# Designs tried in a protein design run: peptides against a protein of PDB entry 4GMN. Part 241

Target 1, 375 residues: chain A of PDB entry 4GMN
Amino acid sequence: RYANITLLALVTLASIGTDFQETLVKGNQGSRESPISAADEEWNGFDDADGDAMDVDQKSSSGEDQEEDYEEIDVKEDDEDDDDDSITSEMQADMERVVGADGTDDGDLEDLPTLRELIQTAVPQLIRLSNLPIDSDESLTIQSHALSALNNISWTISCLEFANGENANIHNAWYPTAKKIWRKTILPILEADSADLKLATQVTSLAWAVARVLHGETPTDGNPHRKFISLYHSSKQQAGGNSNSIEEPEDPFQGLGVKCIGVVGSLAHDPAPIEVNREVGVFLVTLLRQSNNVPPAEIVEALNQLFDIYGDEELACDKEVFWKDGFLKHLEEFLPKMRTLTKGIDKRTQPELRTRADEALLNLGRFVQYKKKHA

## One batch from the design tools (peptide; made by RFdiffusion4, then SolubleMPNN)

Design b2_p24_6_s4 (from b2_p24_6 with A1K E5Q T9K E15Q A16L A17Q)
Fold by OpenDDE base, seed 2:
Structure b2_p24_6_s4 (fold): chain B 375 residues (1-375), chain A 24 residues (1-24)
Amino acid sequence: as target 1 above (375 residues)
Amino acid sequence: KEEGQELLKAARENQLQPPIKLNL
């Protein structure tokens, strides 16, 4: 009884985290729909007058009416009213405020009551549930659902813009909680060194969401970047040996390898220790050098992470890692390989992967040219 | 400076489709 109520509450919190994200995405898209002024370009109709009336007198052959009784399959449109009633009017009002709020620097979420309750009330409970001793299948299920709810909330918050002091109130409220998730949920699971790839995937997904906000300010205790690099390599070794490949998720960007790259890339941002940045940068560049054996989605993510880490020439990692370790040469040498890789992705079967690969290829060309001008 | 960071920012803003289909 209590477990079922707890599980239902965890599923509901995971749903709320999803719905909140969808509403944020819709709100951010609505700001980009600047009305394309339909310039009424008067399509001057071409007056092509010469309708030659070919009078094709085709005779009425009376073929027999086989009344094939098409049983009108009354497709009851089961209006499954997808009770998308999950978005409370309070959540929608909070979203409108997040999109519209000139960032008041006060870390007070007074104007964001739903988000406040998620961060202050729900997340601390989810952290406790994710850190329960695993003594039963029920405790394992509770942990999994608590990790899913934490993942969804953390991903949603990580989709907010925090650059240039945007959403500073949300950032300031989330930041200590994100560090708490890292120290109390992520690190203990990573230290347990579980062979459970499902748990590893869940914790890595959560770690990526958290690290997308904390970046190089993510706690370095226990060298978590090395654990995720180790997890990347171990996951590749397991996939090669046992034909119990945990079915690679149908979405190539949901793979554990992509998630590991996303985590370590995020951990390597300034103000990360230069040694952490170097180890991650070398890992990412090594994936590009070994690209023949690396899934295309992991290459796309590794490129994006490299652009994000080394996009600023004013950062210490630009001089001390990017230039010193000769990363530009490796990126230049990878350009023709990336063109081949991208062209090899079928647009019909993998349209998203192809689009993201085309974008990453374009950005790689731009990034290489940028770095060459700033050499 | 600005154009390269803006191109990367605009590329990031287009890539901020959160990859995760949140498994419900």
Scores: peptide ipSAE 0.018, ipTM 0.623, DockQ to the pose 0.183
Fold by OpenDDE base, seed 3:
Structure b2_p24_6_s4 (fold): chain B 375 residues (1-375), chain A 24 residues (1-24)
Amino acid sequence: as target 1 above (375 residues)
Amino acid sequence: KEEGQELLKAARENQLQPPIKLNL
């Protein structure tokens, strides 16, 4: 009876975390007039000061005006007032404030009472529940749901902009809690070395969400990057043997391999120790070299992580790792492989994967050109 | 029991995807 109430509360907290993300994303999109076509998402890791825009001379072949009479499908906005009463008026007001808040540095969440209660009251209980002794199927279920709730809250917070001092109050409230999740939830589960791929996927997803905020300030105790690299390799060895593999998630970007790459990439950002950065950078570049045996989504994530880590030439990792270990050559040699890989993705069956691969290919070309100019 | 399984299914389906890098 108490377990079912606890499970329901954990599911409700996980749903609240999702609904909170969706409304933050919708609120941030609603303030931006035109959807910037995802195709024009330029990697901003370098100053494109020299406008040598490759004039892709799209010869507008004047194909004839077939006035295809697009029947105006009067999409009746059925205002299905789905009164999904899941979002309290207080949560909605907190979300509107997060979207509109000029970041006051006070670290006080007085103006964000729901988010405050999530961070200060709910998360510490979730950490406790995720770190209970596993002595029953009930305790395992509680752990899994506590991890899901922590995942959703952590992902939602990791979607907030913290650059330039934005949301500084939320960042300052979250940062010590994120470190606590890392030390009290993530590390103990990683140290238990469980063969449970579900638990490994949950903890790796949570680790990525936490590491997306902490970056190189993520605690390096026990070399967690090596544990996630080991988990990546172990997950690939298990998938290759039995055709009764855990159904790969329908979304290629939800795979344990992608999550491992996202975690280790995030851990390698400045101010990470140069040796941590090197080990991660070598891992990521090695995936590109082995791309024939790597899922396209993992290649996309590995590229995006390499761009984020090595985009700034002022960082010590640029000189001490990127240039010193000859990463540019490997990226340049990968360009023709990436073009082939991207062209091999069917836009009809995998539109998101194709879009993200087209973007990553574009950014790889730009990144290689940038690094050649700054050599 | 069913309602709890649907909520458990929804909580699994609602595992937040790594956001596409929205260049905010």
Scores: peptide ipSAE 0.022, ipTM 0.578, DockQ to the pose 0.053; fails the geometry check
Fold by OpenDDE base, seed 5:
Structure b2_p24_6_s4 (fold): chain B 375 residues (1-375), chain A 24 residues (1-24)
Amino acid sequence: as target 1 above (375 residues)
Amino acid sequence: KEEGQELLKAARENQLQPPIKLNL
């Protein structure tokens, strides 16, 4: 009885975290006249002053219009008004304020009472539940649900803009809590060295969400980047042996490999120690060199992380790692392989993967040119 | 029992995808 009520509360908190993300996505779409796919910010480099548009010679090959008469399957929208009243009017009002308000510089959330209660009251309980001794299937279930709730809350908060002092009130309230999640939930689970790939995927997803806000200020205790790199390699060794065991996630971007890349990429941002940045940068560049044996989604994520880490030439990692370790040569040598990889993705069966690969290919071309201009 | 399993299923299916970089 008590366990079922606790599980229901954890599921409700995980749902609230999802509904908050959906509300933020809708609010951001409502502020922009067009649904800008979040992918449409082409990495333009730091100095976009010289608009030398590469003349992409669009040889319009007049492919004959085969009007394949796609029978419009009239999917009856059964308006099942499932009034999933899961989001309270107070939660919706808080999310509408987060989307619309230039955040105050104070870590006070007086104007965001539901978000304040979520961060200050709910999250500390979820951290305790995620760090309980595992002695039963019930305690394992409670941990999994506490991790899911923490994941959803942390991902939602990681979608907020914090650059240039935006949402500083939310950032200042979240930052100490994010560090607490890292130290009290993520690190203890990573140190337990569990062979449970489901638990590893959950903790890695949470670690990515937390690291997207903390970046290089993520606690370096116990070299977490090396633990995630080791987890990446261990996950590949297990997948190669038993083709029957883990249903590859229907979404290629939900894979443990992608999540490991996202975590270590985020950990390598300034002000990360130069040695941490180097170890991550070498790992990412090594994936590109070994791309024949790497899933396309992991290549896309590894490229995006490399652009985010080394996009700013004023950062110490540009001189001390990018140029010193000769990363430009590896990126340039990878460019023709990326073109082949991207063209090999079927637009019909994997439209999202193809779109994100086309974008990563475009950004790779621009990034290589930028770095050649600033050499 | 069923509602709690559907909510559990929905909360698992709605595992927040790594948000596409929302350009805020």
Scores: peptide ipSAE 0.022, ipTM 0.578, DockQ to the pose 0.079
Fold by OpenDDE base, seed 4:
Structure b2_p24_6_s4 (fold): chain B 375 residues (1-375), chain A 24 residues (1-24)
Amino acid sequence: as target 1 above (375 residues)
Amino acid sequence: KEEGQELLKAARENQLQPPIKLNL
């Protein structure tokens, strides 16, 4: 009973994160003609486990027919349905304000009551639920749903523009909460060394969403970048051994490998420690060198992360890592391989992967040309 | 700086938002 209510509330909070994203995508589509395909992953309903109907031998005790006239207590089902539409409408209105605010409306978080309550009230409870002792399948389910809700919220917030002081109120409200998610949810799960690949995928997705806002200000305690690099390598070793297809997610960009790259790339941004940046940069460049054995989506993500990390020549990592470790040569040598890889992607069967690969190839050519001029 | 920031800005402006599979 209490579990079902908690699960329903967690599903509702995850749905809330989805509706916010849809509103954000719809609002951004008004400014950008590029349709981001919302993959409507339909909620695979609770497969009711086969209740083995134990054949309880009903012994026929012939009890006498006392016709007790049961007065049909007309239990008015209170239509609890009216309260859900109101919350969804307020949430849509908050997201429309965030997306539709031309960067002149310093919308106070006071003007975003739903987003405020989501960040200040809901997320702290989700963090608490993600930290419950795992002692039952029920506690595992609660953790999984709490991670999904945190993922959806964190991803939606990570899609807001925070450059140039845009959405600074939301950024300032989210930033301490994002650090709390990292320290209280992500790090403890990463330290538990769970062999659960599903849990690892969920926590890595959440870590990427959080790290997309915190960047190099993400807490470096315990070298989490090495844990995600290790998880990347471990995930590749498991895929090579058992011909039990862990169903590669239908979307190539939802793979654990892509998520690991996205996390470590985000962690390596300034002001990350130069050694963290170096270890990540070497990892990413090594993927490009080994590209024949790397999924195209991981190559696209690794390239985008390399552009974002090393695109500013004023950053210490440009001189101390990019130039010192000779990354330009590796990027230049990879350019013909990327052309071949991109051309090998069928536009009909994998249109998104092809589009993102064509873009990453274009950006690689521009980036190599830029770095050659600034050498 | 300016050309790299323009490249990054153009890369970010053209970056298809990572498809967020919201795990419902």
Scores: peptide ipSAE 0.022, ipTM 0.635, DockQ to the pose 0.202

Design b2_p24_7_s1 (from b2_p24_7, 15 letters changed)
Fold by OpenDDE base, seed 4:
Structure b2_p24_7_s1 (fold): chain B 375 residues (1-375), chain A 24 residues (1-24)
Amino acid sequence: as target 1 above (375 residues)
Amino acid sequence: MKIKLDEKAIEEGKKVVEENRKLL
């Protein structure tokens, strides 16, 4: 009973996070033409393999028939159907306000009641649920659903523009909560010795969503960037051994490798410690050097992260890392490889990957040209 | 960048809830 109610609440919260994102995506598509298509990926259900029923001969003893007269408690079916449509309408109205706020209505979170309750009431409970002791399959299921809900919410919020003080009210409300998710949910899971690739993928997805808002202000305690770099390498070693059993996600950008790159790239932004930036920058540039063995989507993400980290020449990381460690040479040497890689992607079978690779190639050429002028 | 929400976990959870609601 309590588990099912908790699962329902977690699913509802995850659905809320999805519906919010869909509304934000639809609202933002009103201003920019490119519909990213939802690929309806069918969930391949777990083939529960044949459990050999061991016949355990437990002699149950005869207990006497006490006919306890169960008074039929007439549980009034409270009409639970009216509350769901109301929440969806309020959520839609909140997201329409967030998307429709052309920079002049610094509406307090008072004007975003659903988002406020999501951040202030729901997320703290999700953080708590993600931190339950894992002692059963039920507690593992609760953790997974809590992580999925946190992921959806965090990703939705990370789709808001926060540059130039846009959505500052939402940013200010989210920022301390995002740091709590990082410290209370992400770090403990990354410190737990888990061989669970599903959990690793969930926590890495959540970490990326959180790090897309916190950037270099993400807590550096325990060097989490090294944990994600290690996870990247470990995931590649596992994929190389069993190429027949890990269904790579149909979307090449949903791979654990891409997510690891997205996290560490986001962590390396200013004001990240220069050593964190250096270790991440070297990792990303190393992927470009090894590009013959790296999926194209990971190369695209690694390039985008390098552009975002080192795009500003006023930042300490430009002088202390980009120029000192000679990254320009590696990017320039990678240009012909990127052209070959991009041309190798079939536009018919992988149109999104090809588009993103064409963009990354264009940006790489521009970035190299920019850095050569500012050398 | 379309973030794939765990739409699968959401839809699976919706199904589990709807199935449990039919069993309750």
Scores: peptide ipSAE 0.016, ipTM 0.439, DockQ to the pose 0.058
Fold by OpenDDE base, seed 5:
Structure b2_p24_7_s1 (fold): chain B 375 residues (1-375), chain A 24 residues (1-24)
Amino acid sequence: as target 1 above (375 residues)
Amino acid sequence: MKIKLDEKAIEEGKKVVEENRKLL
């Protein structure tokens, strides 16, 4: 009885976190199309006011439009009005305030009571539940649901803009809680010898969501970047050995490999220690060199992480890692491979992967030219 | 297969990073 009530409460908190994410996506889509990650923005470089627009001569090759008459399969939308009454009017009102909030400098959430209760009341209980001794299948189920709820809440908060002091009240309220999730939930699970790939995927997803806010301020205790790099390689060795691989998630961006790249990329941002940045940068550049054996989604994520980490020339990692370790040469040598990889993705079967690969290819071209100009 | 995330996994991860660095 108590366990079923706890489980229902955890499922409800995980749903709430998803519904908040969807509402943020819809609210941002009112101002920007799709849940474009901040990494799916066209990398504009540093705005040097001398915009010599390189006229890329788009030779319009007039390919003849073969109108293939696609029979409109009238998929009856069975409007199952799943009135998922899960979003309370208070939660919706808090989310609308978050999307429209001029960042207040104070960590005060007086105007965001639902978000305040999620951060201050719910998350500390979820951290407690994720740290229960595992002695039964019931305790494993509770841990899994607590991790799912923490993931959804953390991911939702990571979709808020925090650059330039935006949403500073939410950032200031979340930041100590995010560090607490990292130290009390993520690190203990990463330190446990687990054979459970599901648990490893859940903790890596949560780690990515948390690291997208903390970046290089993520606690470096126990070298977590090396744990995620090791997990990446261990996951690849497992997939190659069993033809009964757990069905790769239908979404290529939900793979454990992508999540590992996203975590370590986020951990390598300034003010991360230069040696942490170097170890991650070398890992990412090595994926590009080995691209023939790397899924396209992992290449896209590795490129976006490299742009985010090394896009600013004023950062210590630009001089001490990017230039010193010769990353530009590897990126330039990867351009023709990226063009081949991107063209090999079928637009009909994998439209999202193709779009994100086309964008990452464009950004790679721009990034290489930028770095050559600033050499 | 066991996914080792213990101190041995850290040392294995460090070794992989150092091996990859030698390829650059």
Scores: peptide ipSAE 0.031, ipTM 0.625, DockQ to the pose 0.021
Fold by OpenDDE base, seed 2:
Structure b2_p24_7_s1 (fold): chain B 375 residues (1-375), chain A 24 residues (1-24)
Amino acid sequence: as target 1 above (375 residues)
Amino acid sequence: MKIKLDEKAIEEGKKVVEENRKLL
């Protein structure tokens, strides 16, 4: 009885976290026409005011591609209006406030009561439930659902902009809680001598969501970046040895490999210790060198992480890692490989992967050009 | 299937990082 009530409450909290994320994304989409995929920001470099717009003369070579008359199969979208009206008027009002609030510096979530209760009341209980002794299948189930709820809440919050002091009240309220999730939930699971692959995927997803907010301020205790790098390699070794298909997630970007890259990339941002940054940067650049054996989605994520980590020339990691360890040469040598990789992705079968690869290729070209100018 | 995240796997991960660093 208590286990079922706890389970239902955890499923409900996980749903609320998802619905809140969707509402945040929709609310932000009302102001920005593109879904906040963390990838959709075209890397423009730093605005050097010297606008030499390279006139890319689009000489449209008229290739006479034969119009294959694809009969428009009028697939009646049965609008299953699953009116999951689960978004409470309070959540919607909190969303409108998050989108509309010129960030008053007081870390007071007084104006965000739903988010306050999620952070202050729900998350501490979820952390507790994720740390229960695993002695039964019921305790494993409770842990899994607690991790799912923590994941959804953490991802939701990680979709907020915190740059330039935006949403500072939410950031300030979340930051100590995010550190608590890291120390009390993520690290103990990573320190367990054996994790289930599902549990490892769940904790890695949660770790990514948390690290997307904490970045280089993520607690470095026990070198968690090495644990995620080890998990990455261990996951690849297992996939190669047993044709027991780890059900590759239908979405290439939901793979454990991508999640590991996202975590370690996020952990390597300033103010991360330079040796943590170096170990991660070398890992990411090595994936590019080994790209023939790396899934395209992991290459895309590794590139994006490299751009985010090493985009700023004022950061110590630029001089101490990027230039000292010769990363530019590896990125330049990877450009023709990335063009081939991207062109090899079928737009019809993998449209999202192709789009994100085209963007990452464009950004790689710009990034290499930028770094050459600033050498 | 249980993934071992034991000290050996961590030490293997460190070796991979160090080996990769030598390849750059």
Scores: peptide ipSAE 0.032, ipTM 0.625, DockQ to the pose 0.021
Fold by OpenDDE base, seed 1:
Structure b2_p24_7_s1 (fold): chain B 375 residues (1-375), chain A 24 residues (1-24)
Amino acid sequence: as target 1 above (375 residues)
Amino acid sequence: MKIKLDEKAIEEGKKVVEENRKLL
């Protein structure tokens, strides 16, 4: 009886976290491209005020005017007013404030009551439930649902802009809680001698969401980056043997390999220890060298992480890792391989993967040019 | 299937990082 109520509450919290994420994505698409597309923001480099607009010569292929008679499919706008009554007017008002608020620095969430209750009341209980001793199938189910709810809340918050002091109130409220999730939920599960693949995927997804906010300030105790690198390699050895038991996620970007890359990339950002940055950077560059055997989505994620980590020349990791370990040569040698990889993706069957690969290819060209100018 | 996140998997991950570092 108590377990069923707890499970229902956890499913409800996981739903709220999903609905909140979807509405943040929709709300941000109305004012800015999606916050998942903040990784799709064209890598502009740092302020090279020299606007050499690369004229991409769009060779107009004169395709013959086949007047295909577009039958006006009178798409009746069924104004299905999907009044998705799932989002309370209070949640919607909190979301509109999150998207529009010039952040007050005080970590005060008085104007965001729903988000405040999620961070201050719900998350501490979810951390407690995720860290219970596993002694039954019921306790394992509770842990899985608690991890799902923590994942959805953490992903939603990680989709907010925190650069330049934006949303500083939310950042300041979330930051100590994110560190608590890392230390009390993620690390204990990673230190366990044996995880189920489902549990490993759940904790890795949560770790990525948390690390997308904490970056290089994520606690480095016990070298968690090496555990995620080991998990990446272990996942690849298993996928080659039993293609029948892991439903590859329909979305190639939801794969455990992508999630491992996203975690370790996020962990390697400044102010991460230079040796952590080096170990991650070498791992990511090695994926590019081995690209013939790496899924395209993992290559896209590895490139985006490399751009974010090494985009700033003022950071210690630029001199001590990027230049010292010769990463530019490997990125330049990868350009023709990336062009071949991207062209090999069918736009009809994998439109998102193709779009993100085209963007990552464009950004790789720009990044290599930038780094050559600043050599 | 149990993924062993044991010291051996960590030590294999360290070896892979160190081998990859020697190849760069």
Scores: peptide ipSAE 0.031, ipTM 0.628, DockQ to the pose 0.021

